# Designs tried in a protein design run: peptides against a protein of PDB entry 5FRP. Part 119

Target 1, 225 residues: chain A of PDB entry 5FRP
Amino acid sequence: VEWTESIPQIIATREDISKELNQALAKTFIDSDPRVRRTSVMIFNKVPVTEIWKNITNKAIYTSLLHLAREKHKEVRELCINTMAKFYSNSLNEIERTYQNKEIWEIIDTIPSTLYNLYYINDLNINEQVDSVIFEYLLPFEPDNDKRVHRLLTVLSHFDKKAFTSFFAFNARQIKISFAISKYIDFSKFLNNQESMSSSQGPIVMNKYNQTLQWLASGLSDSTK

## One batch from the design tools (peptide; made by RFdiffusion4, then SolubleMPNN)

Design b2_p20_6_s4 (from b2_p20_6, 11 letters changed)
Fold by OpenDDE base, seed 3:
Structure b2_p20_6_s4 (fold): chain B 225 residues (1-225), chain A 20 residues (1-20)
Amino acid sequence: as target 1 above (225 residues)
Amino acid sequence: EAIEKVLERNKRGEFLRELL
């Protein structure tokens, strides 16, 4: 009987510990030391998504994670962008939407908008990273049409106005890039043929080839910066 | 004050290591 009476107190104590842990963790995401912030982000990479959702219940942690996408420290920012995109994808795949986790999902559902809004910073490195995480995590290749459409609709359903605009711009750019790559391939094939190179069109195609390469290169970030 | 901040950061770092 006495043991049974102690159980509520033990449960309450564990809940308090969990709350304290969450509060302490929330502080680490806003720490002035970028190493602390980095380590905090790494929790989302090292701990399974199911355990994160179970144990991290403070919404401030998730909002702080999303805020780090605009972090001044490059390494932390880059890590955060990859982490939040991956976490979003894993959450969609592994976490059921329940009444209990609704508030966290409301934050997680803003990850696509958060990422697409990074295009407005107009930084080529950020743009390249966002492009990468979109194809890897947000809108990965899916051969099943129904799954692909469902994922797309899920991603778009929580877009803000700016994210939609960015999304359309992204898609338009991808079409242009695809076209340029196709031309590059065609020109390369033409120039690889000796008879074609010796033709009157040889110099013209060479010029177009160079222009295409320059255009493609101009869209790439300088790896030295 | 600077030392206290460093100590606090160290405590947070230790805490994170315990969580991982």
Scores: peptide ipSAE 0.050, ipTM 0.628, DockQ to the pose 0.014
Fold by OpenDDE base, seed 1:
Parts: structure tokens; C-alpha cells; sequence
Structure b2_p20_6_s4 (fold): chain B 225 residues (1-225), chain A 20 residues (1-20)
């Protein structure tokens, strides 16, 4: 009987501790020191997704995480983009949607839109990173058609208008890149043949080859920056 | 005010290190 009477106090104490912890953690995401913000993001990488959902109940923390995707500090931003994409994927795979966690899911479901909206910054490094996390975490390779379609529909179902526009532009770009790579291969094969290179078409194909390379290179970030 | 901000940052940093 005494043990049962102490349980509400223990639960209340744990809830209070959890609340205080969440409040303290929420403040770290908006700290002026980028090292503090970085460490805050790292929690989402080091702690299992199930434990995060269990212990981090303050929605402001998740909202603040998403805001760091547009952080001016490069290292924090890059870490945040990778972290939120991975967290989204892990959440879809491991966390059930319940009435209790619906408010958090409403925030997490905006991660794809948040990421696709980063293309409007028009930064090549950001674009490259977003491309990477889309293929790794948002829309990973899935041989099962039903699972692939379900994932795609899930990602798209919470897009804002800008994210949809960005999505279509992205896909159109990927088709163009694929076409350019195919042509690059064809031109390379042609130029590797001495008879073909010595033909009247040789100089024409060489020019097209160079243009194709230049076009492909122009879409890549400078790794030296 | 500057010292208080530094102290607050240090406390937050320490808290995060304890969580990790």
C-alpha cells in the first residue's frame, strides 16, 4: 500500500525531471555558441530513435532542430541536415503513429519539405548534401514496389507548395543528368575508336564531349571550398 | 552581462555532455 502511494510521487518527480530536462535541452538549440548547438544535434545521432521519442517530449526541441537546417554556421548546418534526414527515416521505420505522439509527428513529417526547400538557397554545397540525404534516407533504394510507393507517398503527403515545385525540378534535373551521362559514355566510346576519331565526325563529337563534361562539372560543388 | 552569458553557456554545454 505504501509503495503504491509512492508511485504517483515518483511518476510526478520523473515527469518533473523530464520536463526540466526538456526545457534545458530546448535552450541549447538556440544557444549563441555553435559548439553547444552542435552538441545538441549530436544527441539525435547518438541516442536511439526510440529513446529520443520516449524522453524528448517538448515539441520546441524538434522545431528548433529543423530550424538549424538554415543555420549560418556551416558545420552545424551540415550536421543538422544529415541528422534530421536520418532521424526522419529511422522514425518512419521504428516509431508507430499514436495519439500521444501525434504533435511530434506533425513536426517530423515536415522534414522532407524542410529539406527540399533548401534548394531555394541556390548553394551548390547545400544542393549536393540535400541530393545525398534524399537518396540515402528520404527515398532510399527499395526493391519492393509497394514499400517504395508507400514511402514516396508518405514523403509527398506533407509537402508544401514550394517543396512540390522543388521536387519536380529535382526529378527533371536528375533525368537531364542521366541523359548527359549517357551521352558522355557514347562520346567517350566514339573518341576511343581511332577510325571514328579520324572521321569527319571526330571534331564534332569532341566538341560535344567537351560541352557535356563542362555541363556535368558545372553542377558539382567545388570540394576545395 | 557578458560573464553571465558565458556562465550560462558553460552550464548548458556541461548539461549536454552529461546527456551524451
Amino acid sequence: as target 1 above (225 residues)
Amino acid sequence: EAIEKVLERNKRGEFLRELL
Scores: peptide ipSAE 0.058, ipTM 0.637, DockQ to the pose 0.014
Fold by OpenDDE base, seed 5:
Formats: C-alpha cells, sequence, structure tokens
Structure b2_p20_6_s4 (fold): chain B 225 residues (1-225), chain A 20 residues (1-20)
C-alpha cells in the first residue's frame, strides 16, 4: 500500500525529470558547437525508435532535427539527413498513431517533404544523399505490393506542392539513368566484339558510348568535394 | 562569458553522453 502510494509521486517526479531532460535536449540541437549538434542527432541513431518516442516528448526536438537537414556544417547535415530518413522509416514500422503522439506524428510526417525539398538546393552531394536515403529508408524495395503501395501513399499523403514536383522530377531522372545504363551495357558489348568494331558502325557506337559515359558521370557527385 | 559558454557546452556534452 505504501509502495503504491509512492508510485504517483515517483511518476510525477519522473515526468518532471523527463520534461527537464527534454528541454535540455532541445537546446543541444541548436547549440553553436557542431559537435554538440552532431551528438544530439546521434541519439536518434543509437536509441531504439520506441524509446525515442517514449522519452522524447518535446515536439521542438523533432522540429529542430528536421531543421538540421539544411545545416551549414556538412557533417552534421549529412548525418541528420540519414538519421531523419531512418527514423521516419522505423517510426512507420514500429510506432502506432495515437492521440497522445499525434503532435509528434504531424512533424514526423513532414520528413518526406523535408527531404525532397533538399533537391531545390541544387547541390550534387545533397542530391546524391537524398537519392540514397529515398531508396534505403523512405521508399525501400518491398516485394509485397500492398505494403509497397501503402508506404508510397503514406509518403505522398503529406507532401507539399514542392515535394510533389521534386518527386516527379526524381522519378523521371531515374528512368533516364536506367535507360542510359542499359545503353552503356549494349554499347560495351558491341565494342567488345572485334568484328563489330571493325564495321562501319564501330566509330558511331564508340561516340555514343563516350557520350553515354559523359552523361552518366555528369550526374554523379565528386566524392572528393 | 567565453568560459561560461565552454562550461555550458561541456555540461551539455556530458548530458548527451548520459543519454546515449
Amino acid sequence: as target 1 above (225 residues)
Amino acid sequence: EAIEKVLERNKRGEFLRELL
């Protein structure tokens, strides 16, 4: 009985401690030191998604996480983009939508738009990273058609107008890349045949091969920059 | 002011390490 009577006070104390911790954590995401911001983002990578949703209840933390996707510090930005995409995917898979977490979900549901809007920065490194996290976390390969469609509809249902435009542009680019790769393979096979190379078509195919390679290369970021 | 800022950063860093 005495233990049961102490539980409400302990819970209340824990809630207060939790609130203070959340407030303190919110400040770390906007710290002037990029190392502090980096460490803050890493919490979302190291702590299970279920524990994050349970213990991080201050919506400002999630809003701040999303804001770091446009961070000036490259390392923090790159980490944030990967982290938020992964967190979104994990949340969709593991977290139920309830009345209590509705406000957090309203923020998390904007992650796809936040990511697709990064294409408007027109930075090749950012574009490559966004491409990567889309395939890895946002719209991963799913052999089940119903699950795949459900995920797609979930992602699209919270898009802003700009994100939709980016989505269509992205898909159109992927189709073009796929076509170019297919042609690259065809040209490579042709050029590997000595009889074909000695034909009148040899020089023409060589030129097309080089143009295809140049086009493919132009879409890739310089990993050294 | 600079020292206080460093101390505050250290405190925040320690806090984050405790959460991780």
Scores: peptide ipSAE 0.058, ipTM 0.631, DockQ to the pose 0.014
Fold by OpenDDE base, seed 4:
Structure b2_p20_6_s4 (fold): chain B 225 residues (1-225), chain A 20 residues (1-20)
Amino acid sequence: as target 1 above (225 residues)
Amino acid sequence: EAIEKVLERNKRGEFLRELL
């Protein structure tokens, strides 16, 4: 907190100090110690987005942040994924596109693709996290239709081919999940009715219920991993 | 070399702590 207050003053006073600070910060993102990398990512969470854009001018920092999404260290990776998604959303909401920040925006605009490309790792924990940040930060619920469409178009406009493929696969999976949940509810209602359970359909519905549950469960990450 | 790397890491960690 005190730093967030002091950095703007330090950066405002000497361009040279700002450059050195940026260079030092860039090195911390690639440090061999996961704790250092974690702390570096936390800067993006603790410092307001407007101040980050103002003070962090080294492109390598933003590029390095994006790379940490594929880091082997689980905690740092998870933090990074949440951080970059939130930072993207906040940037879209609060930062205007200017000539001066164009180069940083070119990097930030790749965050959606970076996130959707994580599905190719085929890790259930990563998939679950990416699903979460998509709904929370990338494509949040927006009651205003124009804003919602604009956000969607913004996200899609910078997709690479792989990200588009993942996007379509994601949507297809969501439809399937929705259908399965609907069936789960229907079967549950049926099974909760004693008259229905005593019918010839009882065993059939029970079997379908179990299959539906198994299918739903298979898509969930193991909390023990 | 290993000690220097550890010292450098510690310095970076301290720097980040001072920044946060």
Scores: peptide ipSAE 0.036, ipTM 0.629, DockQ to the pose 0.014; fails the geometry check

Design b2_p20_7_s1 (from b2_p20_7, 14 letters changed)
Fold by OpenDDE base, seed 2:
Structure b2_p20_7_s1 (fold): chain B 225 residues (1-225), chain A 20 residues (1-20)
Amino acid sequence: as target 1 above (225 residues)
Amino acid sequence: VEEVIKRALRRIKLGEILNS
């Protein structure tokens, strides 16, 4: 654990990280101790993306990072999901595609597919997190149409079949949730009007209001878990 | 209620709501 914690500083200060160090680091991602795995993931958060690409050349490290997205330890998994999404975004923004880094890009380009495939686990916590990282890192808000389209195409270009299916389901869910929120607003406005509440429609709208909230809530993870 | 709405909003693009 302690030596792993020193790795970010080493990477930040040295450009000549040895093959042996890379190999040792790769092993930490599959360590039985979740603290070690967590620390390893944190390297990607603490070190600038440019330095990571420069110094971490062992493909196994990147592959192992992606695998942690499905690990059993909740905290490590959550950290990994956020980390890999952010790393993907930063890489797209800051790392040029070259012949030398092609093999690493082949792995990194699978991050979107890896994330979208997490929906098939059918875990509400994971689903909510993946939704979040998609909007924050994979498909962030971009006012420039050309950039937005290019980013979208980049994300989709490496999807497997399951990821594509998940993508469409994701989009469909957005529409449904948006519609439900719209209804919530309408019902709320209605219920806030005294005349409307006193009408024959009052109880009906109240029921619809409650149903809408229940539906919205049912798609969310339990904050206590 | 507020928390439900807040969390639900994080799962959608706001542009779709405004166009509805």
Scores: peptide ipSAE 0.425, ipTM 0.832, DockQ to the pose 0.367
Fold by OpenDDE base, seed 1:
Structure b2_p20_7_s1 (fold): chain B 225 residues (1-225), chain A 20 residues (1-20)
Amino acid sequence: as target 1 above (225 residues)
Amino acid sequence: VEEVIKRALRRIKLGEILNS
């Protein structure tokens, strides 16, 4: 753990790290101690993306990072999911595709598929997190239509069949949730009107309001974790 | 209620709610 914690500083200050260090770092991602694995993931959060690409050349490190998205330790898994999504976005924005980094890009380009495949675990916490990182990092808001389309195509271009299925399900869920929120707004407006609430429709709308909230809540993870 | 709505909004694009 201690030596792993020093890695961000080393990467930031050195022009090149040794092959041996890369090999040693790769081993930390599969360490039996979750604290070691956590610290290893944090390297990708603490070091600029350009420095990561420059100094971490062992592809096993990147593949191991992606594998942690399915590990049993909740904290490490959650950290990994956020980290890999952010790293993907930063890489797309800041790293040029070259012949030299092609092998690493082949791994990084699988991150969207990796994330969408997490929906098959059928865990509400994971689902909610993946939804969040998709909007924050994979398909962020982009006012330029061409850039938005190109980003989408980039994300989809490396999908496996399962990821595509999850993608369509994700989109369908967006529509459903959006519609539910729209209903919530309408019901809220109705119930905020005293005359409407006192009408024969008052109790009916109140019930629909509660049902809508319940439906929305049912898709969310427990806050107590 | 507020928390439910807040969390639900993070699962959709804001543009889609305007089209529903």
Scores: peptide ipSAE 0.425, ipTM 0.833, DockQ to the pose 0.359
Fold by OpenDDE base, seed 4:
Structure b2_p20_7_s1 (fold): chain B 225 residues (1-225), chain A 20 residues (1-20)
Amino acid sequence: as target 1 above (225 residues)
Amino acid sequence: VEEVIKRALRRIKLGEILNS
């Protein structure tokens, strides 16, 4: 654990990380101790993306990072999902595609598919997290239409069949949630009006309000678990 | 209630709500 914690500093200061260090780092991603795995993932958060691409040349490290998205240990998994999504976004923004880094890009380009495939685990916590990282890192808000379209096409261009299916389901869910929120707003406005609340429709709208909230809540993970 | 709405909003693009 201690030596792994020193790796970010080493990567930041050394122009060329030895093959041996890369091999050692690769092993930490599959270590039996979740603390070691966590520390390994944190390297991708602590080291600038340009330095990661420069110094981490072992493909196994990137592959192992992606595999940790399905980690049994909740903390490691959650960290990994956030990390890989952020790393993907940073890579798209800062790393040029070259002949030399082509093999690494082939792995990185699968991150969107990897993330969308997590929906098939059918875990509410994972689903909520994946939703979050999609909006934050994969398909972030971009006012430039050309950039936004290009980003979308980039994300979709490496989808497998399952990821596409998941993508469509994701979009359908957005519509449903959006509609529910719209209803919530309407019902809230109604209930905040004293005259409306005192009307014969008052109790009916209150029931619909509660049902809408319940539906919205049912799609969320239990924060206590 | 507030927490439910806040978390639900993170699962959608705001632009879709405004168009509805």
Scores: peptide ipSAE 0.425, ipTM 0.833, DockQ to the pose 0.357
Fold by OpenDDE base, seed 5:
Structure b2_p20_7_s1 (fold): chain B 225 residues (1-225), chain A 20 residues (1-20)
Amino acid sequence: as target 1 above (225 residues)
Amino acid sequence: VEEVIKRALRRIKLGEILNS
């Protein structure tokens, strides 16, 4: 049957096309033009995670994606950080671990560590972004305690030593910020009361209010940069 | 002020504020 004889050729052609595509895509991630790199990263945002895992089989592409998190071009870096975090989350939710995809998972499992290690750059913009993607994608809100714990353990299981240190620092910062916000609320309530403002404590609370806001602001990146 | 608070809230879990 003539159609049966065409199957091996079709399979071979698909494999060849896939290989060529992967090779071409791998090159775009390391292109000197930031626009090209950006476009490459966007593939991970536009294509469903299941299709990415199916069609992108070259490990170098995933490695290159992770590397872009530390590139100098701000726009590409920011896009990459969001993309890789989202991709990690989607992968955990939708992709099964198999023998065939083990090598890719070994790379993807390093995404949390890669992100937490960005804190060592000591850049306020990066820090703020990493904080955001942790809550949105790495450790999202999960009302089921068992699922939440399982997710946490999964994230932590691939941490390097530096990532663990950053993790503890991150948690400590959350507590500090939460406390500051709580104080802000209390001071705001006090200051919104006319009788309280007219009291001897009025000026004192106003000063504390301003100090609290300043402290909160000092941890944020300049939006003009 | 509003922007500072908005951005600061993105750096914490809301559950921790409610328990404080």
Scores: peptide ipSAE 0.426, ipTM 0.831, DockQ to the pose 0.353

Design b2_p20_7_s2 (from b2_p20_7, 13 letters changed)
Fold by OpenDDE base, seed 5:
Structure b2_p20_7_s2 (fold): chain B 225 residues (1-225), chain A 20 residues (1-20)
Amino acid sequence: as target 1 above (225 residues)
Amino acid sequence: VEEVLKRSLRRVELGNVLNS
């Protein structure tokens, strides 16, 4: 009997603690110290997705996470971009959509748009990172055609107009890069043949080879920066 | 050259998956 009487108080206390924790955590995401913001983002990497959804119920935390994708601090931004992409993928795989988590899902479903919109910043480092997380987390390799299509439709279903534009641009860029790589291979084969190199076409192909490499390199960020 | 190729190949992986 005494045990039963204590249950309501325990539940109430737990809710209060959870609320306070969420409020405290929300503040850390907007802290002026980038180290604090970094630590906050890392919670999403260290804690299983199921536990995150269970314990982090303040939607402001998720909104703040998404905002950090445009963070001025490079390290925090890069961490955030990887984290939110991974979190999106894990959520799709492990979290069921319910009435209780609907509001959080509404935020999480905007992650693809948030990421694709980063292309408009026109920063090579950001572009390369977004390319990477798309392949790794948003649209990962999936041998099952039905699952692949379903994932694609899920990602696209919450796109804004700008995200759609970026999506098409991304695909077009991939085709161009693929074509350039193909040319690189062809030119390399030609240049590795001594007879071909000694021909009148040798210098011409060498120039095209260099131009192709330069073009490919120009699309990549400086590894030293 | 190797790095450029490696990173470029990485950027086209999704395209190959979508077209298969």
Scores: peptide ipSAE 0.226, ipTM 0.771, DockQ to the pose 0.549
Fold by OpenDDE base, seed 3:
Structure b2_p20_7_s2 (fold): chain B 225 residues (1-225), chain A 20 residues (1-20)
Amino acid sequence: as target 1 above (225 residues)
Amino acid sequence: VEEVLKRSLRRVELGNVLNS
C-alpha cells in the first residue's frame, strides 16, 4: 500500500517511468488486498491524464483497470467505474491519437462498452452509477452540436453488440422516465388546484400521482444499501 | 419525493441534450 501511494509522486517527478515500475504497478491492480487495488485506481485520479499516458505504457494496467469495473469489492468497483469514465473523457479531451499510443487507445476506446455492459449485471446500484457517469463523463452536456455528435459517434463506434442493446434500452428508459416526470408535474398541478381536487377526478389523480412516484422510485437504488 | 425527482432528472439529462 505504501509503495503504491508513492507512485503518483514518482510519476509527477520523473519523465520516464521504467518498465520495471510499470510491471510492478500492473501487479498492484490484481493484488489480493482491496486497499492496494484501490490505491492503484487512485493513481488515475491523482496524476494528470497526460502524465498517465506518458508514463504508464503497460497495457495490462489499463486492461486491469477496466476489469475492476466488475470488482467484487464495492468500494473498489465504484471507484473504478468513476475513474475509468473520467479517464476516458479526459483522454478524449487531452490526448491525441498517435501511432505510438494506438494500442492503449484501443483499450481506452472500449471503456464505454465496458460501462454499458455493466447494465447486464442487473444491479440497481451499478445501474445508477453507470447512468451517472454516462451523463457526467461519457456523454456530457455539450452545447456545440458538432462536438456533441462527434462525441456520441466516438462512443458508439467501439460498442459491441451488447453495449448497443444496452444503449438503446437506456435511451428508452430515459424517455419513460421523462414521461413519468411530466405526468408527475401534471398531477401535481392538478392536485394543487382545490377545485380539481374536489372533483370526481381528484381521488383518481391522487392514485396516479402515487403510482407515478412509486414507479420513479422503483428505478432507483436504495441509498441505505 | 425531492430526491426521487432529482435522481430521476439526472437520468434523463442525456436525452435532453441529444434532442436539443
Scores: peptide ipSAE 0.213, ipTM 0.767, DockQ to the pose 0.559
Fold by OpenDDE base, seed 2:
Structure b2_p20_7_s2 (fold): chain B 225 residues (1-225), chain A 20 residues (1-20)
Amino acid sequence: as target 1 above (225 residues)
Amino acid sequence: VEEVLKRSLRRVELGNVLNS
């Protein structure tokens, strides 16, 4: 743990990181101690993306990072998911594609697919987190149409079949949620009207209101878990 | 209720962008 914690500072101060150090770092990502794995992931949060690309050249480190998205340890997994999404976004924004870094980009370009594939685990916590990182890092709001389209195409260009399916399902779910929210608003307005509540439709709308809320809530994870 | 709505709204952000 202590050794791994020193790595960010080393990377920040040194222009060249030895092959041996890279190899040693790669091993920390598969360490049996979750604290070590966590610390390893944190390197990507503490070190600027440009320095990471410059100094971490061992492909195994990047592949191991991606694998931690399915980590058994919840905290490590959650950290990894956020980290890899952010790293992807930062890489797209700051790292030029060259012949020298092509092999690393081949790995990094699979991050969107890796994330979308997490939906198939069918875990509400994971689903909600993936939703979040998609909006924050993968496909953030962009007012420029050309940039938005370009980003979208970049994200989709490396999808596997499962990721595409997940992508479409995700979008469909969003539409459904939006519609449910709209209904909630309509029902709420209705129920706030005295005349409407006193009508024969009052109890019916109340029931629909409750059903709508229940449906919306059912798609969310328990924040206490 | 408020929390449900807030969290649900966050989940529809991408859909709105894609459809705009």
Scores: peptide ipSAE 0.210, ipTM 0.769, DockQ to the pose 0.590
Fold by OpenDDE base, seed 4:
Structure b2_p20_7_s2 (fold): chain B 225 residues (1-225), chain A 20 residues (1-20)
Amino acid sequence: as target 1 above (225 residues)
Amino acid sequence: VEEVLKRSLRRVELGNVLNS
């Protein structure tokens, strides 16, 4: 753990990280101690993306990072999911595609698929997190239409079949949630009107209101777990 | 209720972007 914690500083100060250091770092990502794995993931958060690309040349490190998205340890997994999504976005924004870094890009370009494939785990906590990182990092709000389209095409261009299916399911779910929210708003407006509440429709709308809330809540993870 | 709505809204933000 202590050794791994020193890596960010080393990467920041050295222009060239030795092959041996890369190999040692690669091992930390698969360490039996989740604290070590966590610390390893944190390297990607503490070191500028440009320095990571420059100094971390062992492909195994990147593949191992992606693998941790399915980590059994919740904290490590959650950190990894956020980290890899952010790293993907930062890489797209700051790293030029060259012949020299082609092999690393081949791995990084699979991050969107990796994330969308997490929906198949069928875990509400994971689903909610993936929803968040998609919005924040993969397909962020971009006022420039050309940039937005380009980003979308980039994300989709490396999808596997499962990722595409997940993508469509995700979009369909968003539509459903949006519709439910709209209903909630309508019902709320109705219920806030005393005359409406006193009408024969009052109890009916109240029931629909509750059902809508329950449906919305059912799609969310329990924050207490 | 408020938390449910806030979290639900966050989940549809991407959909709004994609549909714009």
Scores: peptide ipSAE 0.203, ipTM 0.767, DockQ to the pose 0.563

